# Peptides against a protein of PDB entry 3V4L: the designs that were tried, part 59

Target 1, 386 residues: chain A of PDB entry 3V4L
Amino acid sequence: GQPLAKDKVALLIGNMSYWEHPKLKAPLVDVYELTNLLRQLDFKVVSLLDLTEYEMCNAVDEFLLLLDKGVYGLLYYAGHGYENFGNSFMVPVDAPNPYRSENCLCVQNILKLMQEKETGLNVFLLDMCRKRNDYDDTIPILDALKVTANIVFGYATCQGAEAFEIQHSGLANGIFMKFLKDRLLEDKKITVLLDEVAEDMGKCHLTKGRQALEIRSSLSEKRALTDPVQGAPCSAEALVRNLQWAKAHELPESMCLKFQCGVHIQLGFAAEFSNVMIIYTSIVHKPPEIIMCDAYVTDFPLDLDIDPKHANKGTPEETGSYLVSKDLPKHCLYTRLSSLQKLKEHLIFTVCLSYQYSGLEDTVEEKQEVNVGKPLIAKLDMHRGL

## One batch from the design tools (peptide; made by RFdiffusion4, then SolubleMPNN)

Design b1_p12_2_s2 (from b1_p12_2, 6 letters changed)
Fold by OpenDDE base, seed 3:
Structure b1_p12_2_s2 (fold): chain B 386 residues (1-386), chain A 12 residues (1-12)
Amino acid sequence: as target 1 above (386 residues)
Amino acid sequence: MTELVSYSPELS
């Protein structure tokens, strides 16, 4: 019979906005497109952008809580990285220059922890460089991995080589994701699928002789990303896992705010990623005596590090939201909250209505405080320990 | 030429 997954869980991390390193662009598109593809494959996907070391550790810990016996685990990472002594290191956005293994997440340590969960399949898709970091001479003494025969690594590049994105004027995938996305939905053994991706990538003239996909596998079974999830969750652990994932994807309910002047505002929320939410405001009712009115969001929690200059934009694109803009209502003011992982408390903010009456020169303001609880990933308390 | 951005920064 076809193998069954007990469940399918994916953690996708895209790091772009490095503090001490060159900024990337492709991880935004890559994480978004891969999220949508894995959701079509019935994966529970947590998608995270621009994580610090601490936030990456917590994201991995939360991912490991979703893993159990016979669960398929997929980790995707796009960002800066290196490989020393056959150990792959994912570089957080707060990594110093130079970074070392102590500032980075070792993928082989994550694999060890996944093996302790008795997972049905472990897939690592690493869209990072595998070049040696000569500033880190740390030889990690790793314990011997268990022989689980269920491990697949898809490295975007070969050992000692670089992975790349193409610098475009617009949004583009990284080289690996560009080819991976076209095959990811195929009902094939994951190693066969990745081999076909390697052949397709090998036709890319831009990266020929610079980047080549490497597959490392111990997978003894015919397992595919298309393998069906085993039916209704029958275990208490499966129910807990489903609830935990659902919490990390719960948006605030849309609100209708009524101001004293008789203006009605629709406040809405959209998820771009598990840690990225768009807030949008629209005027749904305006008294005829009010000639002009706008509804601004302000007074966000300091933990979110929201620059007011990037808030309340006339388009989603002006906030840096290019991917979900088609699914958003038009004629709003848009604000992108890109760091929901940083939210310790409830998301409380102010909706400020600025308006003008016909025949009055002065602008009037009314304010309402809004509490939307903990949106999306903020429900997982990824800050447990700070 | 289309510029490639490496996922390995120059370290200093």
Scores: peptide ipSAE 0.441, ipTM 0.904, DockQ to the pose 0.722
Fold by OpenDDE base, seed 5:
Structure b1_p12_2_s2 (fold): chain B 386 residues (1-386), chain A 12 residues (1-12)
Amino acid sequence: as target 1 above (386 residues)
Amino acid sequence: MTELVSYSPELS
């Protein structure tokens, strides 16, 4: 019979906004497009941008809690990275220059922990360099891995080689994702699918002789990303996994705020990623005596590091939201919260209505505090330990 | 201009 997954879970990390290193662009598009494809494949997807070392560790720990016997686990990473002594290191956005193994996440340590879960399939998609870091002389003493036949690595490049993105004036994928996305929905054994992606990448004139996909696999069974999830979650563990995933994807309900002047504001929420939310406001009712009115959001928790200069924009694109703008209501003011993983408390903020009456020169303000609880990834309390 | 950006920064 066709293999069945007990469940399918994916963690996608895209690091771009490095503090001490060159900024990247493609991971934004790559994580977004891969999220949408994996959702069509019935994966439970957590998608995260711009994580610190601590936040990456916590995201991996939460992902490992979703893994269990016969579950398919997929980890995707796009960002800076290196490989020393056959160990692959993902570089967090807060990594120093130079970075070392103690500042980075070792993929082989994550693999060890995934093998302890007795997963039905482990897929690592590593869109990072595999060049040696000569500033890191440490040899991690890794415990012996279990002999398992369920591991697949898709490395965007060969050992000792570089992975690249194409930077231009518009949005573009990284080289690996550019070819992976065209095949990801194919009902093929995952190693056959990746081999076809390797052949397609091999035709790319820009990266010929500079980047080539490497597949490392112990996969002895015919397993595909298209394999159906086994029916209704009958186990307590499957129920817990479904609840944990649902918590990380729960948006606040849209609100209709009523001000004393008789103005009504619609407040809405949209997810761009598991740690990125768009807030939007619109005037849904205005008394005729009010000639001008605007509804601003302000007074966000300090942990979110919201610059007021980037809040309350007339378009989603002015907030840096280029991917979900088509799915948002028009004629709003938009604010992008890009660091929801940093939220320790409830998301409390102020909606400020500024308005003017006909025949009065003075602008009037009314304010309402809004508590929307913990949105999206903030429900996982990734800050437990600070 | 189209530029290839490496996922391995120069370290110092």
Scores: peptide ipSAE 0.433, ipTM 0.904, DockQ to the pose 0.837
Fold by OpenDDE base, seed 4:
Structure b1_p12_2_s2 (fold): chain B 386 residues (1-386), chain A 12 residues (1-12)
Amino acid sequence: as target 1 above (386 residues)
Amino acid sequence: MTELVSYSPELS
């Protein structure tokens, strides 16, 4: 019979906004597109951008809590990385220059922890370089991996080589995701699917002789990403997993705020990623005596590092939100919260209405505080006790 | 021009 997954869970990490290293662009697009594809494959997807070392550790720990016996686990990473002695290191955005293994997440350590969960399939898609870091001569003493015969690595490049994105005037995928996305929905054994992606990448003249997909697998069964999830979650663990994932993806409800002047504001929320939310405001009712009015969001928690210069924009794109713009209402003011993983408390902020009456030169302000609880990933206690 | 950006920074 076709293999069945007990459940399917994916963690996607895209690191771009490095502090001490060159900034990337493709991971934004790659994580977003891969999220949408994996959702069509009935994966529970956690999608995270621009994680520090601490935040990456916590994201992996939360991902491991979603894993259990017979669950399919997929880890995707796009960002800077290296490979020393056959160990792959994902580089956090706060990594120093030079970075070492102590500043990075070892993929083989994550694999070890996934094997302890008795997963049905472990897929690693690593869109990172595999060049040696000569500043890190540390040989990780890794415990021996279990022989589980359920492991697939898709490396965007071969050992000792580089992976690339193509930077141009627009948004584009990285080289690996560009070819992976066209095949990801195919009902094929995952190693066969990746082999076809390798052939397609091999036709790319830009990366020919510079980047080639490498597949490492110990996969004894015909497992595919298309494998159906087993029917209704009957186990307590499956119920808990579903509740944990649902909590991490719960948006605040849209609100209608009423001001004393008789202006009504619609406040809305959209998820771009599990840690990235767009807030939007619109004037839905204005008394005729009010000639001008705008609704700004302000007074955000300091933990979110919101630059007011990037808040309250006339377009989603001016906030850095290019992917969800089509799904947002038009004629709003937009604010992008890109660091929801930092939020320790409830998201409390102020909606400030600035308005002018006909025949008065002075602007009037009214303010309302809004508490939306913990949105998206902020419901996961990613701060639990490291 | 299409620029290839490496996912391996120059370390110093």
Scores: peptide ipSAE 0.418, ipTM 0.898, DockQ to the pose 0.822
Fold by OpenDDE base, seed 2:
Structure b1_p12_2_s2 (fold): chain B 386 residues (1-386), chain A 12 residues (1-12)
Amino acid sequence: as target 1 above (386 residues)
Amino acid sequence: MTELVSYSPELS
């Protein structure tokens, strides 16, 4: 019969805003496009940008809680990385210069933990370099992996080689994602799909002799990313998994705020990623006696590190939101919250209305506090692991 | 010009 997945779960991490290392751009686009493709394939997707070491560990732990017997697990990473002694290390944004294995996440350790869950398929898509780090001579003592015959690695590059992005004047994919995205929806065995991606990438004149896709697989069965999920969740564990994923993707409801002056503000929310949310405000009603009226958001929790200079922009693009701008309402003020994984408590902030009456020179202000609870990834309470 | 950016930083 056709293979069935008990469920399908993906963790996508894109690190770009490094503290001590060169900044990247493609991981933003790559994680977003891959999220949309995997959702069309009925994956439960957690998509995260710019994680610290601690935040990456917690994201992996939460991902492992979603895995169970016969579940398909997919881990994608785009960012800086290295390979020492056949172990792949993902580099967090807070990694020092030079970084070492103690500052990084070992993919083979994650694979060990996935094998303990008795998963139906384990796919790793690693869009990172595989050069040796000569500043780290640590040999990880890894326990022997089980022979599960269900593992696939798609490395964006060969051992000892580099992976690249192409920086143009606009948004562009990394080299690996540029070719992967065109094939990902094909109903093919995942190793056959990746082989076709390798052939397509091999035609790229820019990376010829510098980057080539490597496939490492023990996959003995004909399994595809297109394999159907087994029907309605029959187990208590499957219900818990579905609820946990749904909580991590629940946006705050849109609100209509009414001010004493008779102005009405629409407050809305949009998800860009599991840890990135856009807040937008619009004036939906204004009394005729009010000649000027602006509504802005302020007083965010300090844990979110919101620079007021980047808040309350006239376009989504001015906040750094280039991907979801078409789905947002027009003529709003926009604020991007890019670090929702740092939120320990409820998201409480102030909506401030500034307005002027006809024939009065003085500007009047009214304020309302808004509590939207824990949005998106902040509902997983990723901080409780200590 | 098209620039290739490596996912391996120079370490120091």
Scores: peptide ipSAE 0.432, ipTM 0.902, DockQ to the pose 0.828

Design b1_p12_2_s3 (from b1_p12_2, 7 letters changed)
Fold by OpenDDE base, seed 3:
Structure b1_p12_2_s3 (fold): chain B 386 residues (1-386), chain A 12 residues (1-12)
Amino acid sequence: as target 1 above (386 residues)
Amino acid sequence: MTEIVSYSPELS
């Protein structure tokens, strides 16, 4: 019979906005597109952008809580990285220059922890460099991995080589994701699928002789990303896992705010990623005596590091939201909250209505405080320990 | 201009 997954869980991390390193662009598109594909494959996907070391550790810990016996685990990472002594290190956005293993997440340590969960399949898709970091001579003494025969690594590049993105006018995938996305939905053994991706990448004139996919596997069974999830969750652990994932994807309910002047505002929320939310405001009712009115969002929690200059934009694209803009209502003001992982408390902010009456020179303001609880990933308290 | 960006920064 076809193998069954007890469940399917994916953690996708895309790091772009490095503090001390060159900024990337492709991880935005890559994490978004991969999220949508894995959701079509019935994966529970947590998608995170621009994580610090601490936030990456917590994201991995939360991912490991979703893993159990016979669960398929997929970790995708796009960002800066290196490989020393056969250990792959994912570089957080707050990593110093130079970074070392102590500032980075070791993928083989994550694999060890996944093996302790008795997972049905462990897939690592690493869109990072595998070049040695000569500033880190740390030889990790790793314990011997268990022989689980269920491990697949897809490296975007070969050992000791670099992975790249091609930055041009607009958004584009990284090189690996460009080819991976075209095959990811195929009902094939994951190692066969990745081998076909490697062949497709090898035909690309842009990458030929610069970047080649490497597949490392111990997968003894015919397992595919298309393998069906075993039916209704029958265990208490499966119910807890489903609830935990659902919490990390719960948007605030849309609100209708009524101001004293008789203006009605629709306040809405959209998820771009598990840690990225768009807030949008629209005027749904305006008295005829009010000639002009706008509804601004302000007074965000300091933990979110929201620059007011990037808030209340006339388009989603002006906030840096290029991917979900088609699914958003038009004629709003848009604000992108890109760091929901940083939210310790409830998301409380002010909706400020600025308006003008016909025949009055002065602008009037009314304010309402809004509490939307903990949106999306903020429900997981990824800051437990700071 | 099309730029190729490495996922391995120059370290200093």
Scores: peptide ipSAE 0.427, ipTM 0.903, DockQ to the pose 0.824
Fold by OpenDDE base, seed 1:
Structure b1_p12_2_s3 (fold): chain B 386 residues (1-386), chain A 12 residues (1-12)
Amino acid sequence: as target 1 above (386 residues)
Amino acid sequence: MTEIVSYSPELS
């Protein structure tokens, strides 16, 4: 019979905004598009951008809590990376120059922990370089992996080779995701699907002789990303997993704020990623005696590193939100919170209404504090330890 | 201009 997954869980990490290294662009698009495809495949997806070492460790730990016997686990990473002695290292955004293994996450360590969960399938999609880092002389003494016969690696490049993105005057996928996305929904054994992606990449004149997909697999069964989830969660662990994932994706409810002047503001929330939320404000009622009014959001928690110059924009694109702008209401002011993983407390902020009465020259301000609790990934308390 | 960016930075 067709294999059944007990559940399907994915962690997607896209690192772009490196502190000490060249900035990337493609991981934004790649994580977003892969999230939408994996959701169509009934994956529970956590999608995270621009993680520090500590935040990456916590994201992996939370991902491992979602894994159990017969669960399909998928880890995708796009960003800087290297491979020493057959060990793949994902580079966090706060990694020093030069970085070492102590500043990075070892994929084979994650695989070891996934094998302890007795997972049904382990898929790693690594859109990173596999070039040796000569500044890292550490030889990881990895314990022998268990023979689980359920592992698939899709490397964006060959051993000792580089992976690339093509930066142009717009958003584009990385080279690997460009080909992967066209095949990902196919009902094929995951290794066969990746072989077809490798052939499609190999036909591209831009990548020929520079980047080639490598597939490493011990997968003995015909397992696909399309494999159906086994019916109603029969275990307490499956219910807990579903609740934990749901909490990490719960948006604040839209609110109607009423000011003393009689102006009504709609406050709304949209998820771009598990750690990226857009706040939008719109004036839904204005008394006729008020000629002009604007509703600004301000006084955010310091942990979010919100620059006021990038807040309260007339378009989502001016905030850096190019992917979800079509799904947002028009005629709002938009603010993008890109680091929700950093939120230690409740998201409390101020809505400031600035308005003018007919026949008065002076602007009047009214302020209302808003508490929306912990949005999205901030509910997982990824800071438990700092 | 089209630029090809490596996912392996030059380390110093």
Scores: peptide ipSAE 0.424, ipTM 0.904, DockQ to the pose 0.828
Fold by OpenDDE base, seed 4:
Structure b1_p12_2_s3 (fold): chain B 386 residues (1-386), chain A 12 residues (1-12)
Amino acid sequence: as target 1 above (386 residues)
Amino acid sequence: MTEIVSYSPELS
């Protein structure tokens, strides 16, 4: 019979906004597109951008809590990275220059922990370089991996080589995701699917002799990303997993705020990623005596590092939100919260209405505080006790 | 201009 997954869970990490290293662009698009594809494949997807070392550790720990016996686990990473002695290191955005293994997450350590969960399939898709870091001569003493015969690595490049993105004036996928996305929905054994992606990359003149997909697998069964999830979650663990994932993806409800002047504001929320939310405000009712009015959001928690210069924009794109713009209402003011993983408390902020009456030169302000609880990933207590 | 960016920064 076709293999069945007990559940399917994916963690997607895209690191771009490095502090001490060159900034990337493709991981934004790649994580977003891969999220949408994996959702069509009935994966529970956690999608995270621009994680520090601490935040990456916590994201992996939360991902491991979603894993259990017979669950399919997929880890995707796009960002800076290196490979020393056959160990792959994902580089956090706060990594120093030079970075070492102590500043990075070892993929083989994550694999070890996934093997302890007795997963049905472990897929690693690593869109990172595999060049040696000569500043890190540390040989990780890794414990021997278990022989589980359920492991697939798709490396965007071969051992000792570089992976690349092609930056142009628009948004584009990284080289690996460009070819992966066209085949990801195919009902094929995951190693066969990746081999076809490797052939497609090999036909590309831009990648020829620079980047080639490497597949490493120990996969004894015909497992595919299309494998159906087993029916209704009957186990307590499956219920807990579903509740944890649902909590991490719960948006605040849209609100209608009423001001004393009789202006009504619609406040809405959209998820771009598990740690990235767009807030939007619109005037839905204005008394005729009010000639001008705008509704700004302000007074955000300091933990979110919101620059007021990037808040309250006339377009989603001016906030850096290019992917969800089509799904947002028009004629709003938009604010992008890109660091929801940092939020320790409830998201409390102020909606400030600035308005002018006909025949008065002075602007009037009214303010309302809004508490939306913990949105998206902020419901996961990623700060629990390292 | 098309720029090719490596996922391996130059380390110093």
Scores: peptide ipSAE 0.418, ipTM 0.899, DockQ to the pose 0.831
Fold by OpenDDE base, seed 5:
Structure b1_p12_2_s3 (fold): chain B 386 residues (1-386), chain A 12 residues (1-12)
Amino acid sequence: as target 1 above (386 residues)
Amino acid sequence: MTEIVSYSPELS
C-alpha cells in the first residue's frame, strides 16, 4: 500500500537580517512560498524569520515536541551557514564575526533528536553554504546516529561549495528554492523529486559550475511529501500535536472599537509568518460632524522593538510586507510586528483616534487600550529561560 | 544592479 504519515510537521527558518554579516533577501520569499506549498501537502508548518541563537534553539525544541512515531518531520533553513567535518551549522542572526560552532545550530544534533522521536521520515532542506569555517577548529563529538533508513538531506550545494542568492531590485527566490518550488507538489519518492530538482539546477547557466544540489539519503522506503496523513487524530499525542500547532497559528479575533465621539474602528490581524503579524485599522463609521479622523496603533511592548516610523503606514508594502498585501483589506493603516517570538507578555497596545470637528481648529484624541493575548508563535513561550 | 550574494560571509 502507499505509505501513510501519522502526521506531517515542518519547521522553516529564514535568516536575513544578520547583525555582523551581509544581509540576505531571498529567505523571505523562499520561506513564504515553501510554507504555502507544504500547507497544500497537509503539513503543519511553523515559519520563522530572523532568529537569534536562543530563538533558533527554542524553535527546534518546539518542533521536536510536534514529532512522534511515524510523523514526517521537515526542517528547511535558508541563511548563512558552513560545514566542518561533515557537520552542518546554521548561523543565527546574532552570530558574532567570526562565528564558531558554539554560536550556531548543528543539524546533525537535530537529526539525532528526531531519530529519538521514531519519526517516519526526516527531511532536511539546507539552503546554506557548505564551505569550511577555518575560524572554527572544534570537532563536535556527535553520538552515533541510529540506522533508521528514513533520512533525506537536500543540500543546496556540494560539500565545500557555496550557495547563493541573486539579488535584484525586486523579490526573487534563492537558487535552490527557484527549482524546488516547481517540483515540490509532485507525487514522487522524495529522493526522486530532489534528483529531478538537481537536473533542473544543472541545466541553469547561472548555477553551472558554481552551485549544484547534493542529495544524501538512507531512505529505504518509497516515501513522498504527498503521502496522506493517517486518518482522524485518534491518539492523545496526535491531539496534543494538533493543539500545539493550532496555538502557534491562532490570530486575534478582529475587533470593532467604538469611541465616545461615535467613530467606529475595525481592528484586524493577519499572519505573514508564525512570528510576523500585520495589524490593520480602518474607519468603518464616522459621524458627519467629524471632518477628519485617523486611527493609529501605538504603545507596543518594548520587547517587540517597534519603530514608530515604520508603523501606521498607508500600504502593507511600506511596512516591508510585500507577500500578503493582496490578501489584506484596502484603505487601512498597517503595522508589521516582525518579532513575535520576543513577546514575553500579552500583546497590549493603544489605539489612538485623532479627529477634528467641523468648525473647530483643534484636533481631539481618544485612546483605547487593547489586549489581544499572545498571538501566533508568542503562545509557545519561546523565551522560557531568560 | 544584479548582485550575487554568498551564504558564506567573509569572516575577520
Scores: peptide ipSAE 0.427, ipTM 0.904, DockQ to the pose 0.825

